# Designs tried in a protein design run: peptides against a protein of PDB entry 4A54. Part 1

All scores and structures are predictions.

Target 1, 94 residues: chain A of PDB entry 4A54
Amino acid sequence: MSVADFYGSNVEVLLNNDSKARGVITNFDSSNSILQLRLANDSTKSIVTKDIKDLRILPKNEIMPKNGTKSPSTNSTKLKSAETYSSKNKWSMD
Structure headers, positions and changes below count from the first letter of each chain, unless a header shows other numbers.
Peptide ipSAE is a variant of ipSAE made for these designs: the mean of its two directions, with the distance scale d0 fixed at 1.0 Angstrom where the peptide's residues are scored. Compare it only between designs on the same protein; published cut-offs may not carry over.
A fold fails the geometry check if it doesn't show the stated peptide or something in it is severely misdrawn.

## One batch from the design tools (peptide; made by RFdiffusion4, then SolubleMPNN; aimed at target 1 M1 L55 I57; its pose is not in this set)

Design b1_p10_3_s3
Fold by OpenDDE base, seed 2:
Structure b1_p10_3_s3 (fold): chain B 94 residues (1-94), chain A 10 residues (1-10)
Amino acid sequence: as target 1 above (94 residues)
Amino acid sequence: LDKLLKEALE
């Protein structure tokens, strides 16, 4: 998996307050450590990375927010079974 | 995380 695949990926973010946010990564402000997500309602949520407890990439087959942003045609390398993807894509917060 | 995100988006 290329690190470039992270941009535009649909992710679930678990915050330190145990709230969850789901959206597509649209931007990252490295200067302020702010992750920007586009939510299902087309709003943008800015999340300070220090408030993130866990982040997982959602499989493409999971209900992406319907907004027709064409999944970047990254060559469908068959993401192996959803189960393996979930286990391996636990990005450690380091 | 910041490093990973930075590496991902740069």
Scores: peptide ipSAE 0.165, ipTM 0.780, DockQ to the pose 0.230
OpenDDE base, seeds 1, 3, 4, 5: peptide ipSAE 0.164, 0.159, 0.165, 0.168; ipTM 0.775, 0.772, 0.775, 0.782; seeds 3, 4, 5 fail the geometry check

## One batch from the design tools (peptide; made by RFdiffusion4, then SolubleMPNN; aimed at target 1 F6; its pose is not in this set)

Design b1_p12_4_s1
Fold by OpenDDE base, seed 4:
Structure b1_p12_4_s1 (fold): chain B 94 residues (1-94), chain A 12 residues (1-12)
Amino acid sequence: as target 1 above (94 residues)
Amino acid sequence: DELEKLLKEALE
């Protein structure tokens, strides 16, 4: 199993300085030992692996607090339920 | 290698 198998996984990284970072694994530079995370604010953070004390993989269901990612305005395009008003043409069969 | 170790440990 390679690090690449974890691309797209949400992780929490505990650093040696006791700071934490949460993000999605987007890349790993094996030559320089640098882990790249996409953070909740859509920025990227590069972490040197030697600075990592611990790492936790978060379950898919854990909503990373997306900082003000403008929820894509769900333009709830009100799917206007095209109430197909079936105008039942009352064909009066006499 | 260290990251791989951490990832594997996180899956245990």
Scores: peptide ipSAE 0.403, ipTM 0.855, DockQ to the pose 0.186
OpenDDE base, seeds 1, 2, 3, 5: peptide ipSAE 0.364, 0.561, 0.175, 0.365; ipTM 0.837, 0.899, 0.753, 0.839; seed 2 fails the geometry check

Design b1_p12_6_s2
Fold by OpenDDE base, seed 5:
Structure b1_p12_6_s2 (fold): chain B 94 residues (1-94), chain A 12 residues (1-12)
Amino acid sequence: as target 1 above (94 residues)
Amino acid sequence: DELEKALKEALS
């Protein structure tokens, strides 16, 4: 099998520095030995395969914690309607 | 599992 057969798989990668990365396999550069993961925040992480200590394939049913894309709360900036102060010219007829 | 093994082999 090739790495391409695993494109779209959700994996957890344990790196040699004991950090973990979770993401979907999107690409593999065999020439440079670089595995690309799409992370939960939609960013891409490139991992050199020699830095991989271990990996696991996550079951499809594990809800990757979608970092809740805070739906950009369109703070409807209520355009405070500039109250046009109509200066009532009170013509005082003295 | 076997799939993980296959992926590791493919990455080697």
Scores: peptide ipSAE 0.625, ipTM 0.915, DockQ to the pose 0.621
OpenDDE base, seeds 1, 2, 3, 4: peptide ipSAE 0.625, 0.605, 0.625, 0.600; ipTM 0.915, 0.914, 0.915, 0.914; seed 4 fails the geometry check

Design b1_p12_6_s3
Fold by OpenDDE base, seed 5:
Structure b1_p12_6_s3 (fold): chain B 94 residues (1-94), chain A 12 residues (1-12)
Amino acid sequence: as target 1 above (94 residues)
Amino acid sequence: DELEKKLREALE
């Protein structure tokens, strides 16, 4: 079985430095022993396999917390139309 | 997990 058989799988990788990475396996460079993960933010992380302490395959139903792509809050900058209240100076004729 | 094991083996 090859790593390619796992392309598209969500995995959690525990690194030797005790950091964790979660992502989808997108590529594996066998020559250089580099595993590529696509992270939740759509960035790519390359991991040297020797740096992997542990690996788990995440269940398909595990809704990776979509880091809620903050829907671009369309800062609808409601341009507060400065209603320039043209204070029509009611010229009081005195 | 058998698949996990296979993946680990594939990464070696």
Scores: peptide ipSAE 0.609, ipTM 0.910, DockQ to the pose 0.619
OpenDDE base, seeds 1, 2, 3, 4: peptide ipSAE 0.608, 0.598, 0.607, 0.602; ipTM 0.909, 0.907, 0.909, 0.906; seed 4 fails the geometry check

## One batch from the design tools (peptide; aimed at target 1 D54)

Design b2_p16_4 (made by RFdiffusion4)
Pose (drawn by RFdiffusion4):
Structure b2_p16_4 (pose): chain A 94 residues (1-94), chain P 16 residues (1-16)
Amino acid sequence: as target 1 above (94 residues)
Amino acid sequence: EVEEEIEEKLNESYEE
């Protein structure tokens, strides 16, 4: 597979200077081999790949926090509130 | 060559 398939992938990269950086890939140019990473902190960063010492893909979700649950649903409610409240599950023992 | 090395590392990491 080419890198185009891995565009938008969130990976971690260690540079020649033993520093580590991770972000979601946005682009890669073949002629110059230049990679743009869009990090989840609403920041963009352009880094030329020649300075990469090594690469690795990070686990999906739960990257920083560590848990042992399947987490089948995100159960997120950021912004947009309604007049209804729900706890645990809508249906139980059904 | 640099592009191929990057592809190889990404494919290996994906397979893991």

Design b2_p16_6_s3 (made by RFdiffusion4, then SolubleMPNN; its pose is not in this set)
Fold by OpenDDE base, seed 5:
Structure b2_p16_6_s3 (fold): chain B 94 residues (1-94), chain A 16 residues (1-16)
Amino acid sequence: as target 1 above (94 residues)
Amino acid sequence: SFEKLEKELLEKKLEE
């Protein structure tokens, strides 16, 4: 089984410095021993495999913290309904 | 190493 069999899998990587990275496996560079992850913010992180202490595969049902899709704040531009102030022309009867 | 990573991934897949 190759690392490519896990492309698209969500993983959590524990590094030797005790930092953690979570993302989707997108690529592995065998020549340089670099694992590439796509993070929740759609950025990529390259990890040298020698720096990996542990790795776990996350269950598919684990909602990756989707970066809160900022619900497009529909800036409801309150279209100020231009209240057409019907200026009632007071026809002054002279 | 690549071999270590493959082994670790394989082991974790077998635990699912």
Scores: peptide ipSAE 0.108, ipTM 0.675, DockQ to the pose 0.051
OpenDDE base, seeds 1, 2, 3, 4: peptide ipSAE 0.107, 0.108, 0.119, 0.107; ipTM 0.674, 0.675, 0.694, 0.672; seeds 1, 3 fail the geometry check

## One batch from the design tools (peptide; made by RFdiffusion4, then SolubleMPNN; aimed at target 1 F6 D54; its pose is not in this set)

Design b2_p17_8_s2
Fold by OpenDDE base, seed 4:
Structure b2_p17_8_s2 (fold): chain B 94 residues (1-94), chain A 17 residues (1-17)
Amino acid sequence: as target 1 above (94 residues)
Amino acid sequence: SSLIKELEKKLNKEYEK
């Protein structure tokens, strides 16, 4: 397969200086042999192919939707105890 | 380019794991 067939793949790149970069392959400049990665912060990193020591394709980690445990907003619905005011209608017979 | 071929080789090797 060509490099273009891997566009959209999430990769870890180990560079010759032992630094690592992780990102999605977005482009490859064949004229200059430059691999472009989109990083987690949405920035783009350009990597010269000659500087690549090793590559790993990362599994599509299902971004498990952070089940944002919606902190149950304890809507403390104050159950206003409806005090049944027994209005004693005192019918005074005169 | 030898560099392109090297990159493709690395990518294909990982794809086949």
Scores: peptide ipSAE 0.621, ipTM 0.911, DockQ to the pose 0.666
OpenDDE base, seeds 1, 2, 3, 5: peptide ipSAE 0.598, 0.611, 0.611, 0.613; ipTM 0.908, 0.910, 0.910, 0.910

## One batch from the design tools (peptide; made by RFdiffusion4, then SolubleMPNN; aimed at target 1 F6 F28 D54 L55; its pose is not in this set)

Design b2_p19_2_s3
Fold by OpenDDE base, seed 3:
Structure b2_p19_2_s3 (fold): chain B 94 residues (1-94), chain A 19 residues (1-19)
Amino acid sequence: as target 1 above (94 residues)
Amino acid sequence: SELIKELEKKLNEELKKLE
């Protein structure tokens, strides 16, 4: 088994300084012992493995807070269709 | 689950072997 078997897994990494990082494992550099995580904001964090105290795998159903890609607010410009009120001129036949 | 714990253990072991 290799670290590559865990690519795509969502993990929480506890570092030796007691800080935490959460992300998806995207790559591992075995030559330099660097684990790469994609974070919730789509940025990449590189972690040296010697700095890792503990790693846990998060369940798939934990909705990583998707950075709310602001669904493009479809400004539904309500084109107020100018209802041309055709004023029926009542032609009064005198 | 027990499976997840086993996978976590394996991953941590693999990372430790690289130190």
Scores: peptide ipSAE 0.419, ipTM 0.852, DockQ to the pose 0.086
OpenDDE base, seeds 1, 2, 4, 5: peptide ipSAE 0.418, 0.414, 0.416, 0.416; ipTM 0.850, 0.846, 0.849, 0.851; seeds 4, 5 fail the geometry check

Design b2_p19_5_s1
Fold by OpenDDE base, seed 4:
Structure b2_p19_5_s1 (fold): chain B 94 residues (1-94), chain A 19 residues (1-19)
Amino acid sequence: as target 1 above (94 residues)
Amino acid sequence: SELIKELEKKLNKSLEELK
């Protein structure tokens, strides 16, 4: 199969410098031999093919390590509903 | 390109290993 047939595949790429990248294959630039991966944080990483030592396709069920993006605990500032005490000025006319 | 062929070979090998 061609590289394009693997678009959408989740892969782990081992680079020649022994670093690893995991992501979904989104594009391949054949002119420059550059593989593009979408990472877990939705960023795109471009990898030059010559720098790839090894590559493996990850099974669909392999939970991409959710980069625990600590969902910023949006401190739901409990908007204390300012009870606007409508002081009804009862103007008692005597 | 030889580089492309190598990449394809790696991908295809990995696919076979997944089966």
Scores: peptide ipSAE 0.664, ipTM 0.926, DockQ to the pose 0.662
OpenDDE base, seeds 1, 2, 3, 5: peptide ipSAE 0.402, 0.405, 0.405, 0.409; ipTM 0.849, 0.849, 0.851, 0.855; seed 2 fails the geometry check

## One batch from the design tools (peptide; made by RFdiffusion4, then SolubleMPNN; aimed at target 1 F6 F28 D54; its pose is not in this set)

Design b2_p20_3_s4
Fold by OpenDDE base, seed 1:
Structure b2_p20_3_s4 (fold): chain B 94 residues (1-94), chain A 20 residues (1-20)
Amino acid sequence: as target 1 above (94 residues)
Amino acid sequence: SELIKELEKKLKESLEELKK
Protein backbone atom coordinates (compact mmCIF):
# COMPACT_ATOMS: atom_id res chain seq x y z
CA MET B 1 0.00 0.00 0.00
CA SER B 2 1.34 3.42 -0.97
CA VAL B 3 0.73 6.98 0.18
CA ALA B 4 -1.04 7.60 -3.12
CA ASP B 5 -3.75 5.18 -2.04
CA PHE B 6 -4.75 7.76 0.56
CA TYR B 7 -5.05 10.75 -1.75
CA GLY B 8 -8.35 12.43 -1.05
CA SER B 9 -8.44 11.32 2.59
CA ASN B 10 -9.34 13.92 5.20
CA VAL B 11 -6.73 13.77 7.93
CA GLU B 12 -5.61 15.45 11.10
CA VAL B 13 -1.86 15.67 11.46
CA LEU B 14 -0.11 16.12 14.78
CA LEU B 15 3.34 17.63 14.38
CA ASN B 16 6.37 17.18 16.61
CA ASN B 17 5.84 20.68 17.98
CA ASP B 18 2.32 19.59 19.05
CA SER B 19 0.61 21.80 16.49
CA LYS B 20 -2.17 20.28 14.40
CA ALA B 21 -3.32 20.64 10.82
CA ARG B 22 -6.44 19.33 9.11
CA GLY B 23 -6.74 18.83 5.41
CA VAL B 24 -7.12 16.55 2.44
CA ILE B 25 -4.08 14.66 1.23
CA THR B 26 -3.46 15.92 -2.29
CA ASN B 27 0.11 14.95 -3.02
CA PHE B 28 3.30 13.41 -1.74
CA ASP B 29 6.76 14.45 -2.86
CA SER B 30 8.87 11.33 -2.51
CA SER B 31 12.10 13.12 -3.35
CA ASN B 32 11.76 15.52 -0.46
CA SER B 33 9.41 13.47 1.74
CA ILE B 34 6.80 16.22 1.82
CA LEU B 35 3.10 15.59 2.39
CA GLN B 36 0.72 18.17 0.96
CA LEU B 37 -2.64 18.97 2.51
CA ARG B 38 -5.40 21.06 1.02
CA LEU B 39 -6.91 23.17 3.79
CA ALA B 40 -10.47 24.46 4.16
CA ASN B 41 -9.57 27.74 2.49
CA ASP B 42 -8.22 25.82 -0.52
CA SER B 43 -4.65 26.74 0.33
CA THR B 44 -1.97 24.08 0.47
CA LYS B 45 0.14 23.20 3.48
CA SER B 46 3.37 21.31 2.95
CA ILE B 47 4.54 19.10 5.80
CA VAL B 48 7.87 17.34 6.03
CA THR B 49 7.03 13.79 7.03
CA LYS B 50 9.79 13.63 9.64
CA ASP B 51 7.93 16.39 11.49
CA ILE B 52 4.79 14.25 11.79
CA LYS B 53 4.28 12.81 15.26
CA ASP B 54 0.91 11.23 14.56
CA LEU B 55 -1.88 11.16 12.01
CA ARG B 56 -5.53 10.16 11.96
CA ILE B 57 -8.13 9.83 9.24
CA LEU B 58 -11.19 11.87 10.10
CA PRO B 59 -14.47 9.98 10.22
CA LYS B 60 -17.48 11.21 8.29
CA ASN B 61 -19.20 12.46 11.43
CA GLU B 62 -16.40 14.90 12.27
CA ILE B 63 -15.58 18.30 10.85
CA MET B 64 -14.04 18.06 7.41
CA PRO B 65 -12.31 20.76 5.42
CA LYS B 66 -14.48 22.57 2.92
CA ASN B 67 -14.05 21.57 -0.71
CA GLY B 68 -12.39 18.38 0.40
CA THR B 69 -13.02 14.90 -0.89
CA LYS B 70 -14.57 11.99 0.92
CA SER B 71 -12.32 9.72 2.91
CA PRO B 72 -11.77 6.30 1.36
CA SER B 73 -13.08 4.77 4.57
CA THR B 74 -16.30 6.81 4.65
CA ASN B 75 -19.14 7.31 2.20
CA SER B 76 -20.11 10.81 3.29
CA THR B 77 -18.53 13.77 4.99
CA LYS B 78 -19.84 17.02 6.41
CA LEU B 79 -17.65 19.81 5.16
CA LYS B 80 -16.73 22.55 7.61
CA SER B 81 -13.74 24.71 8.40
CA ALA B 82 -10.41 23.03 8.82
CA GLU B 83 -8.35 23.85 11.88
CA THR B 84 -4.69 24.56 12.42
CA TYR B 85 -3.69 24.50 16.06
CA SER B 86 -0.69 26.20 17.58
CA SER B 87 -0.39 23.58 20.27
CA LYS B 88 -2.38 20.87 22.00
CA ASN B 89 -1.20 18.91 24.99
CA LYS B 90 -3.22 15.75 24.41
CA TRP B 91 -3.70 13.63 21.32
CA SER B 92 -7.04 11.85 21.44
CA MET B 93 -7.71 8.85 19.27
CA ASP B 94 -11.19 7.93 18.18
CA SER A 1 -13.96 2.27 13.59
CA GLU A 2 -11.49 -0.57 13.40
CA LEU A 3 -11.27 -0.11 9.65
CA ILE A 4 -10.25 3.52 10.00
CA LYS A 5 -7.63 2.60 12.58
CA GLU A 6 -6.20 -0.02 10.26
CA LEU A 7 -6.03 2.49 7.42
CA GLU A 8 -4.26 4.96 9.69
CA LYS A 9 -1.74 2.29 10.54
CA LYS A 10 -1.17 1.49 6.88
CA LEU A 11 -0.70 5.15 6.04
CA LYS A 12 1.84 5.57 8.83
CA GLU A 13 3.67 2.47 7.69
CA SER A 14 3.73 3.74 4.12
CA LEU A 15 5.23 7.03 5.26
CA GLU A 16 7.87 5.27 7.34
CA GLU A 17 8.86 3.04 4.44
CA LEU A 18 9.54 6.10 2.33
CA LYS A 19 11.95 7.43 4.95
CA LYS A 20 14.24 4.44 4.39
Scores: peptide ipSAE 0.358, ipTM 0.820, DockQ to the pose 0.095
OpenDDE base, seeds 2, 3, 4, 5: peptide ipSAE 0.356, 0.351, 0.357, 0.357; ipTM 0.819, 0.818, 0.819, 0.821; seed 2 fails the geometry check

## One batch from the design tools (peptide; aimed at target 1 M1 F6)

Design b2_p21_2 (made by RFdiffusion4)
Pose (drawn by RFdiffusion4):
Structure b2_p21_2 (pose): chain A 94 residues (1-94), chain P 21 residues (1-21)
Amino acid sequence: as target 1 above (94 residues)
Amino acid sequence: ETEEEKEEIEEKLNESKEELE
C-alpha cells in the first residue's frame, strides 16, 4: 500500500541525529518526499523524510498512559454540560 | 533515488502494520 493510506496515521520517527518525534501525518510530496505531521498539541510541523533514520507506528490510544483494561467506551465529558448525571452505567443487572 | 527512499518508507510502514496485527 502507498503512503496515502497512512495519511493521518499517528507514528513515531527516529531521525539521523538519534532524536525521536511522533505525530499524526498530514501530507507527503513524491517529488521532494516532504512530510507534514500534525501533533496532538495543536501544533503543525513540516519535516523532510530524507532525515528519517527509521519509522514505527504507535499503539492506538493509551500511548503515554499505561493501563490493562479494554476501555470499550471513552466516557469523556469535556465541555458541554447538561442537567443529568450518570455513574458507572445507566442500566445494571439488566 | 527519491523513488527508492519512498519505497523503503512504504515497506517499513507495511511491516509496522503487520507487527501490530

Design b2_p21_2_s1 (made by RFdiffusion4, then SolubleMPNN; from b2_p21_2, 10 letters changed)
Fold by OpenDDE base, seed 5:
Structure b2_p21_2_s1 (fold): chain B 94 residues (1-94), chain A 21 residues (1-21)
Amino acid sequence: as target 1 above (94 residues)
Amino acid sequence: SIDEHIKELEKKLNESLEELK
């Protein structure tokens, strides 16, 4: 089994300095022994495997805080359809 | 169980990483 078999898995990485990183495994550089994680803010973190103390796979149900992409409120500029004021020709009957 | 399966995968992943150190 290779690290590539876990691409797309959400993981928590415990580093040797006791810091933690959470993200989705996106890549592994075998030449440099670097694990790449996509973080919740869509940034990428590269971790040298020698610095990893332990790794945990997070269950799919753990909602990674999706950066709430505020759906750009498409200000639907309601093109106020210019109400063509039909000037009622007031036929002044003399 | 799913939990047991996840633990096994964690083990395999950690083992794979250790082999790369």
Scores: peptide ipSAE 0.458, ipTM 0.863, DockQ to the pose 0.088
OpenDDE base, seeds 1, 2, 3, 4: peptide ipSAE 0.446, 0.439, 0.453, 0.456; ipTM 0.858, 0.857, 0.861, 0.863

Design b2_p21_7_s1 (made by RFdiffusion4, then SolubleMPNN; its pose is not in this set)
Fold by OpenDDE base, seed 5:
Structure b2_p21_7_s1 (fold): chain B 94 residues (1-94), chain A 21 residues (1-21)
Amino acid sequence: as target 1 above (94 residues)
Amino acid sequence: SLEDELSKKLEESLKELEKEK
């Protein structure tokens, strides 16, 4: 089997420095031996294969915590252009 | 190759996942 057979799989990668990364396998660069993961925040992390201590495929039912990025509700500041109708009451003095 | 090693680790992990089911 090739790494490409696992594209789209959600994995937890344990690195040699004991840090962990979780993401979906999106690509593998064979020339540089770099595994690319799409993280929960939609960023991409590149991991050099030599730095991988271990990995596990996560069950599909494991709810990746969707970092609910609360889309900042762009409060559409309705610029109520207060059209100040300056009614210049021109008091014509007679 | 490093790719072969990674592929093997992925395969082993898949087998483990199937055994848990």
Scores: peptide ipSAE 0.631, ipTM 0.910, DockQ to the pose 0.637
OpenDDE base, seeds 1, 2, 3, 4: peptide ipSAE 0.606, 0.601, 0.625, 0.604; ipTM 0.909, 0.907, 0.910, 0.909

Design b2_p21_7_s2 (made by RFdiffusion4, then SolubleMPNN; its pose is not in this set)
Fold by OpenDDE base, seed 1:
Structure b2_p21_7_s2 (fold): chain B 94 residues (1-94), chain A 21 residues (1-21)
Amino acid sequence: as target 1 above (94 residues)
Amino acid sequence: SLEDELSKKLQESLEELKKEE
């Protein structure tokens, strides 16, 4: 299993200085051993893995940093159901 | 929990990379 398998996961990182960071894993630099997190303010934090004391994956139900994924405004194209009033031409048979 | 297991696997993966340096 590689670190890349966890890209997009929301994590809490406890650092050796007892500070915490929360964000989504966006990248890992294997050459420099740097984990990149996108924070709730859309900034990127780079963390040297040697400075990580502990790490946990946050459950999906916890407030994902609202990446302003603009929910595609479902343009509810109100499909105006053209109620084709099928005028039932009542063929009056004589 | 599943999250605990995944957290452990992620931590193990990071620790393995530290040993290769």
Scores: peptide ipSAE 0.365, ipTM 0.822, DockQ to the pose 0.082
OpenDDE base, seeds 2, 3, 4, 5: peptide ipSAE 0.360, 0.364, 0.363, 0.306; ipTM 0.818, 0.821, 0.821, 0.794

Design b2_p21_7_s4 (made by RFdiffusion4, then SolubleMPNN; its pose is not in this set)
Fold by OpenDDE base, seed 5:
Parts: sequence; C-alpha cells; structure tokens
Structure b2_p21_7_s4 (fold): chain B 94 residues (1-94), chain A 21 residues (1-21)
Amino acid sequence: as target 1 above (94 residues)
Amino acid sequence: SLEDKLSEKLKKSLEELKKEE
C-alpha cells in the first residue's frame, strides 16, 4: 500500500516534539518526504515524515470539529443613502 | 524509505481501527 491509498483519510499525527496535528491527508511529496494535511480551518500543514513519531486514522464518525467559522455575516450595511432631499424652500420675498 | 515507514504506520493504524469496529 502507498501513502496515496490514504488520501482523504482523517488522521491525527503525533510529532517528535509531542505536538499534535489533525487533518485530512491531501498529498504526499515523495521527493521531500512531506505529508500534507488539510486542517479544520481549511489551511494546509506540511509535515516532514522524519518528524512524525506516530499516526492514527480517525474513524469517519469522529466529528471533526468543524470550526464553525461563523462566516462573519457581512451585515450588508445597506447604506441607506439618506437622500437628504434638501427641499430648498425658496421663500420668494415679494 | 521514509515513505515506506509512513505507509506502514498508516496501514497499522487502519488495522487497529478495524479491530475497534
């Protein structure tokens, strides 16, 4: 089996520095031995294979915390252009 | 190779996941 057989798998990677990364395997660079993960925030993390201490595949039912990035509701500030109709009441003096 | 080591780790992890199911 190749690393490519696991593309799309959700994994937890334990690094040699005891840090963890979680993401979906999107690519593997064989030339540089770099594993690419798509993180919950849709960013990509590149991990050098030599820095990987351990790895586990997460079950599909493990709800990746969708970082519900509340898309900032762009409150379309409807610029109500207050058309100040300056009714110039031209008081014609007689 | 490093790729082979990674693939074996992934394979092992998949086998472990299947044993829990």
Scores: peptide ipSAE 0.638, ipTM 0.912, DockQ to the pose 0.607
OpenDDE base, seeds 1, 2, 3, 4: peptide ipSAE 0.637, 0.633, 0.637, 0.623; ipTM 0.912, 0.912, 0.912, 0.911

## One batch from the design tools (peptide; aimed at target 1 F6 D54)

Design b2_p22_3 (made by RFdiffusion4)
Pose (drawn by RFdiffusion4):
Structure b2_p22_3 (pose): chain A 94 residues (1-94), chain P 22 residues (1-22)
Amino acid sequence: as target 1 above (94 residues)
Amino acid sequence: ENEEIKEEIEEKLNESKEELEE
């Protein structure tokens, strides 16, 4: 597979200077081999790939926090509130 | 040189994806 398939992928990269950086890939130019990473902190960073010493893809979600649950639902409620409240599950023992 | 660097990056990505599938 080519890198186009890995565009938008969140990976971690160690540079020649033994520094580490991770972000979600946005682009790669073949002529110059230049990679733009869009990090989840609403920041964009352009880094030329020639400075990459090594590359690794990070686990999906739970990257920083460690947990042992399946987490089948995100259960997120940021912004947009309604007049209804829900706890644990809508249906139980059904 | 640029084609070789591109191929090395593609290999590393494929290997890292296979490790995650295992």

Design b2_p22_7_s3 (made by RFdiffusion4, then SolubleMPNN; its pose is not in this set)
Fold by OpenDDE base, seed 5:
Formats: structure tokens, sequence, C-alpha cells
Structure b2_p22_7_s3 (fold): chain B 94 residues (1-94), chain A 22 residues (1-22)
């Protein structure tokens, strides 16, 4: 099975130095044995395959930490409640 | 679903180990 079959998979890579990297497999450089991951911050990390101790495929439902899209601060433009001037029609019963 | 992911993980790790031997 080729590494290319796993493109788009979200993975956690445990490195030989006991550090971890999480990202989506975007590419594999076979000439240099380098795995490329897209990280949560949209940066790319290149990992030499020999430095990989273990790799875990994350469930699809594990939301990559979405870069917290700053919820657009809904500037609650206070819709100035149009004061419905109830014009009291003074029906002058005269 | 979990078993399938584990199998894929195994295959990926196997593929990586093969690449380390070359």
Amino acid sequence: as target 1 above (94 residues)
Amino acid sequence: MDEHIKELEKKLNESLEELKKE
C-alpha cells in the first residue's frame, strides 16, 4: 500500500524525540523519504520518515483544531428599536 | 469504523517501515 493512499488523512505522528505532530498528510517525497503534514495553522511540516516512531490515524470526527475562526464579533449593531411613535390619534369626539 | 481505522493505521505504519529499510 502506498503512502499516497493516505493523502488527506488526519494523523498524529510520534517522533523519535517523543515530540508529536498532528496534521493532514498532503504529500510524500519518496526521494527524500519526507512526509508532509498540513498543520492546524495551515502551515506545512516536513517530517523525515526515519524520525517517525509511530503514526496514528485520527478519526474523521476529530475536528482538527479549527483555527478558531474568530467568531466574527457580531458587532451587535444595536438595531435602534425604531421607537414606533404611536401617534395617539386623539379622536376628538366632539 | 474503529477497526477499519486501525487496519489503515497498521498499513500506513507498515508502509513507513518498508520505506525506512530502503
Scores: peptide ipSAE 0.413, ipTM 0.838, DockQ to the pose 0.089
OpenDDE base, seeds 1, 2, 3, 4: peptide ipSAE 0.412, 0.412, 0.409, 0.407; ipTM 0.837, 0.837, 0.836, 0.835

## One batch from the design tools (peptide; aimed at target 1 F28 L55)

Design b2_p23_2_s2 (made by RFdiffusion4, then SolubleMPNN; its pose is not in this set)
Fold by OpenDDE base, seed 4:
Structure b2_p23_2_s2 (fold): chain B 94 residues (1-94), chain A 23 residues (1-23)
Amino acid sequence: as target 1 above (94 residues)
Amino acid sequence: DEEKKKRQEFIKELEKKLNESLK
């Protein structure tokens, strides 16, 4: 198993200074021991692994607000209340 | 060589933490 198996996972990183970072794992530089996270604002943060106190994987349902994913504009198609025009069937009794 | 060993140990620890988070 390698760190690459977790690419695309949403994670929370607790640093030694008690600060937290949340993002998607995009890369791991083994030569420099740097973990790269894509943040909610689509920026990239590089974290030195020596500074990591703890790391947890977030559930897939915790959608990091990607600033760029336009919530599908629920086109509130105003269901125009079909005004049931009571078409008075004038039964022409001819 | 010692630095390479430390890096590998850290990767292993990080993988362990990630695996524990998936359980």
Scores: peptide ipSAE 0.169, ipTM 0.706, DockQ to the pose 0.716
OpenDDE base, seeds 1, 2, 3, 5: peptide ipSAE 0.099, 0.157, 0.167, 0.103; ipTM 0.634, 0.693, 0.708, 0.635

Design b2_p23_3 (made by RFdiffusion4)
Pose (drawn by RFdiffusion4):
Structure b2_p23_3 (pose): chain A 94 residues (1-94), chain P 23 residues (1-23)
Amino acid sequence: as target 1 above (94 residues)
Amino acid sequence: SHEEELEEKLNEAKEELEEEEEE
């Protein structure tokens, strides 16, 4: 597979200077081999791949926090509130 | 080339991630 398939992928990269950085890939140019990473902190960063010493793909979600649950639903409620409240599950023992 | 090396590293990292998910 080519890198186009891995565009938008969140991975971690160690550079030649033993520093580590991770972000979501946005682009790669073949002629110059230049990679743009869009990090989840609403920041963009352009880094030329020649400075990569090594590369690794990070686990999906739960990257920083560590948990042992399946987490089948995100259960997120940021912004946009309604007049209804829900706890645990809408239906139980059904 | 630098492009081919990058593709190889990406394919290896994906395989390693799949093995970890299977464990």

Design b2_p23_3_s2 (made by RFdiffusion4, then SolubleMPNN; from b2_p23_3, 13 letters changed)
Fold by OpenDDE base, seed 3:
Structure b2_p23_3_s2 (fold): chain B 94 residues (1-94), chain A 23 residues (1-23)
Amino acid sequence: as target 1 above (94 residues)
Amino acid sequence: SLVDKLEKMLNESLKELEKEKAK
């Protein structure tokens, strides 16, 4: 597969200096061999391929640190189902 | 090339990931 096929993948990149970077692959500049990662803080990091020692694709089930977008607490508006009890007016015939 | 290197690393990593999922 091409590098572009991996766009959107979460990866851990081990650099030659033994530092690590984790992020989502957003782009690859083939002319300059620069890999772009979106980091957990939504910043973008550019990594030169020559500086990459190793790379690991992370499984999807590893909880991307949910940027705590507070799921809007859907205030469960208790729809009070107004059970309209149809009181059958028993029309008493005389 | 550096592109080939990166593609190789990605493909190898994918293969490893698939092997891990199959366990």
Scores: peptide ipSAE 0.660, ipTM 0.918, DockQ to the pose 0.762
OpenDDE base, seeds 1, 2, 4, 5: peptide ipSAE 0.623, 0.623, 0.659, 0.645; ipTM 0.916, 0.916, 0.918, 0.918

Design b2_p23_3_s3 (made by RFdiffusion4, then SolubleMPNN; from b2_p23_3, 9 letters changed)
Fold by OpenDDE base, seed 3:
Structure b2_p23_3_s3 (fold): chain B 94 residues (1-94), chain A 23 residues (1-23)
Amino acid sequence: as target 1 above (94 residues)
Amino acid sequence: SLVDELEKKLNESLEELKKEEEK
């Protein structure tokens, strides 16, 4: 398979300096041998292929760290149930 | 080439992933 066949794959890249990067493969510059990863913070990291010591494709079941989509704080606007005070005006005509 | 090396690593990783999924 070509590098392009792996676009969209979530990978862990081990660099020659023993640092690690995790992200989705978004592009590959074949002319310059540069792999582009989209990171968890939605930024893009460019990695020169010569700096890659090892690479692992992560299983799909590994929950990509959900960028904490801030659960929209459902401001539970307490709909004040308008208590319909049925004021029975009992006009007692004596 | 560097491209060939990257492709090799990707393909090897894919095969490893397949083996893990079969377990």
Scores: peptide ipSAE 0.614, ipTM 0.901, DockQ to the pose 0.699
OpenDDE base, seeds 1, 2, 4, 5: peptide ipSAE 0.602, 0.596, 0.611, 0.611; ipTM 0.900, 0.899, 0.901, 0.901

## One batch from the design tools (peptide; aimed at target 1 M1 F28 D54 L55)

Design b2_p24_4_s2 (made by RFdiffusion4, then SolubleMPNN; its pose is not in this set)
Fold by OpenDDE base, seed 1:
Structure b2_p24_4_s2 (fold): chain B 94 residues (1-94), chain A 24 residues (1-24)
Amino acid sequence: as target 1 above (94 residues)
Amino acid sequence: MEELIKELEKKLNESLEKQKKEEE
């Protein structure tokens, strides 16, 4: 399979410096050999292929810790419709 | 450059085959 066949896969990347990155493969730049991962915080990390020591595809059931998108509690701020009393200042033309 | 792409593809494919074996 080509790298493009793995788009949307969740992977753990072990780097040569023994650091790890986890994310979804979103793109691969073949010209520069750069793998792009979408991280759990919705940021994008670019990894140079040369720096990759090892790769693991994670099972789909490993729920990336959804940073709980706190459902925006629609704090229905009751916009008190300030009834703008359009006081029609009846300009009395006298 | 082509060698690095082939190495990445190899690592991805090897990981996929490992995952399949773990699911069997």
Scores: peptide ipSAE 0.556, ipTM 0.877, DockQ to the pose 0.645
OpenDDE base, seeds 2, 3, 4, 5: peptide ipSAE 0.552, 0.554, 0.553, 0.553; ipTM 0.875, 0.876, 0.876, 0.876

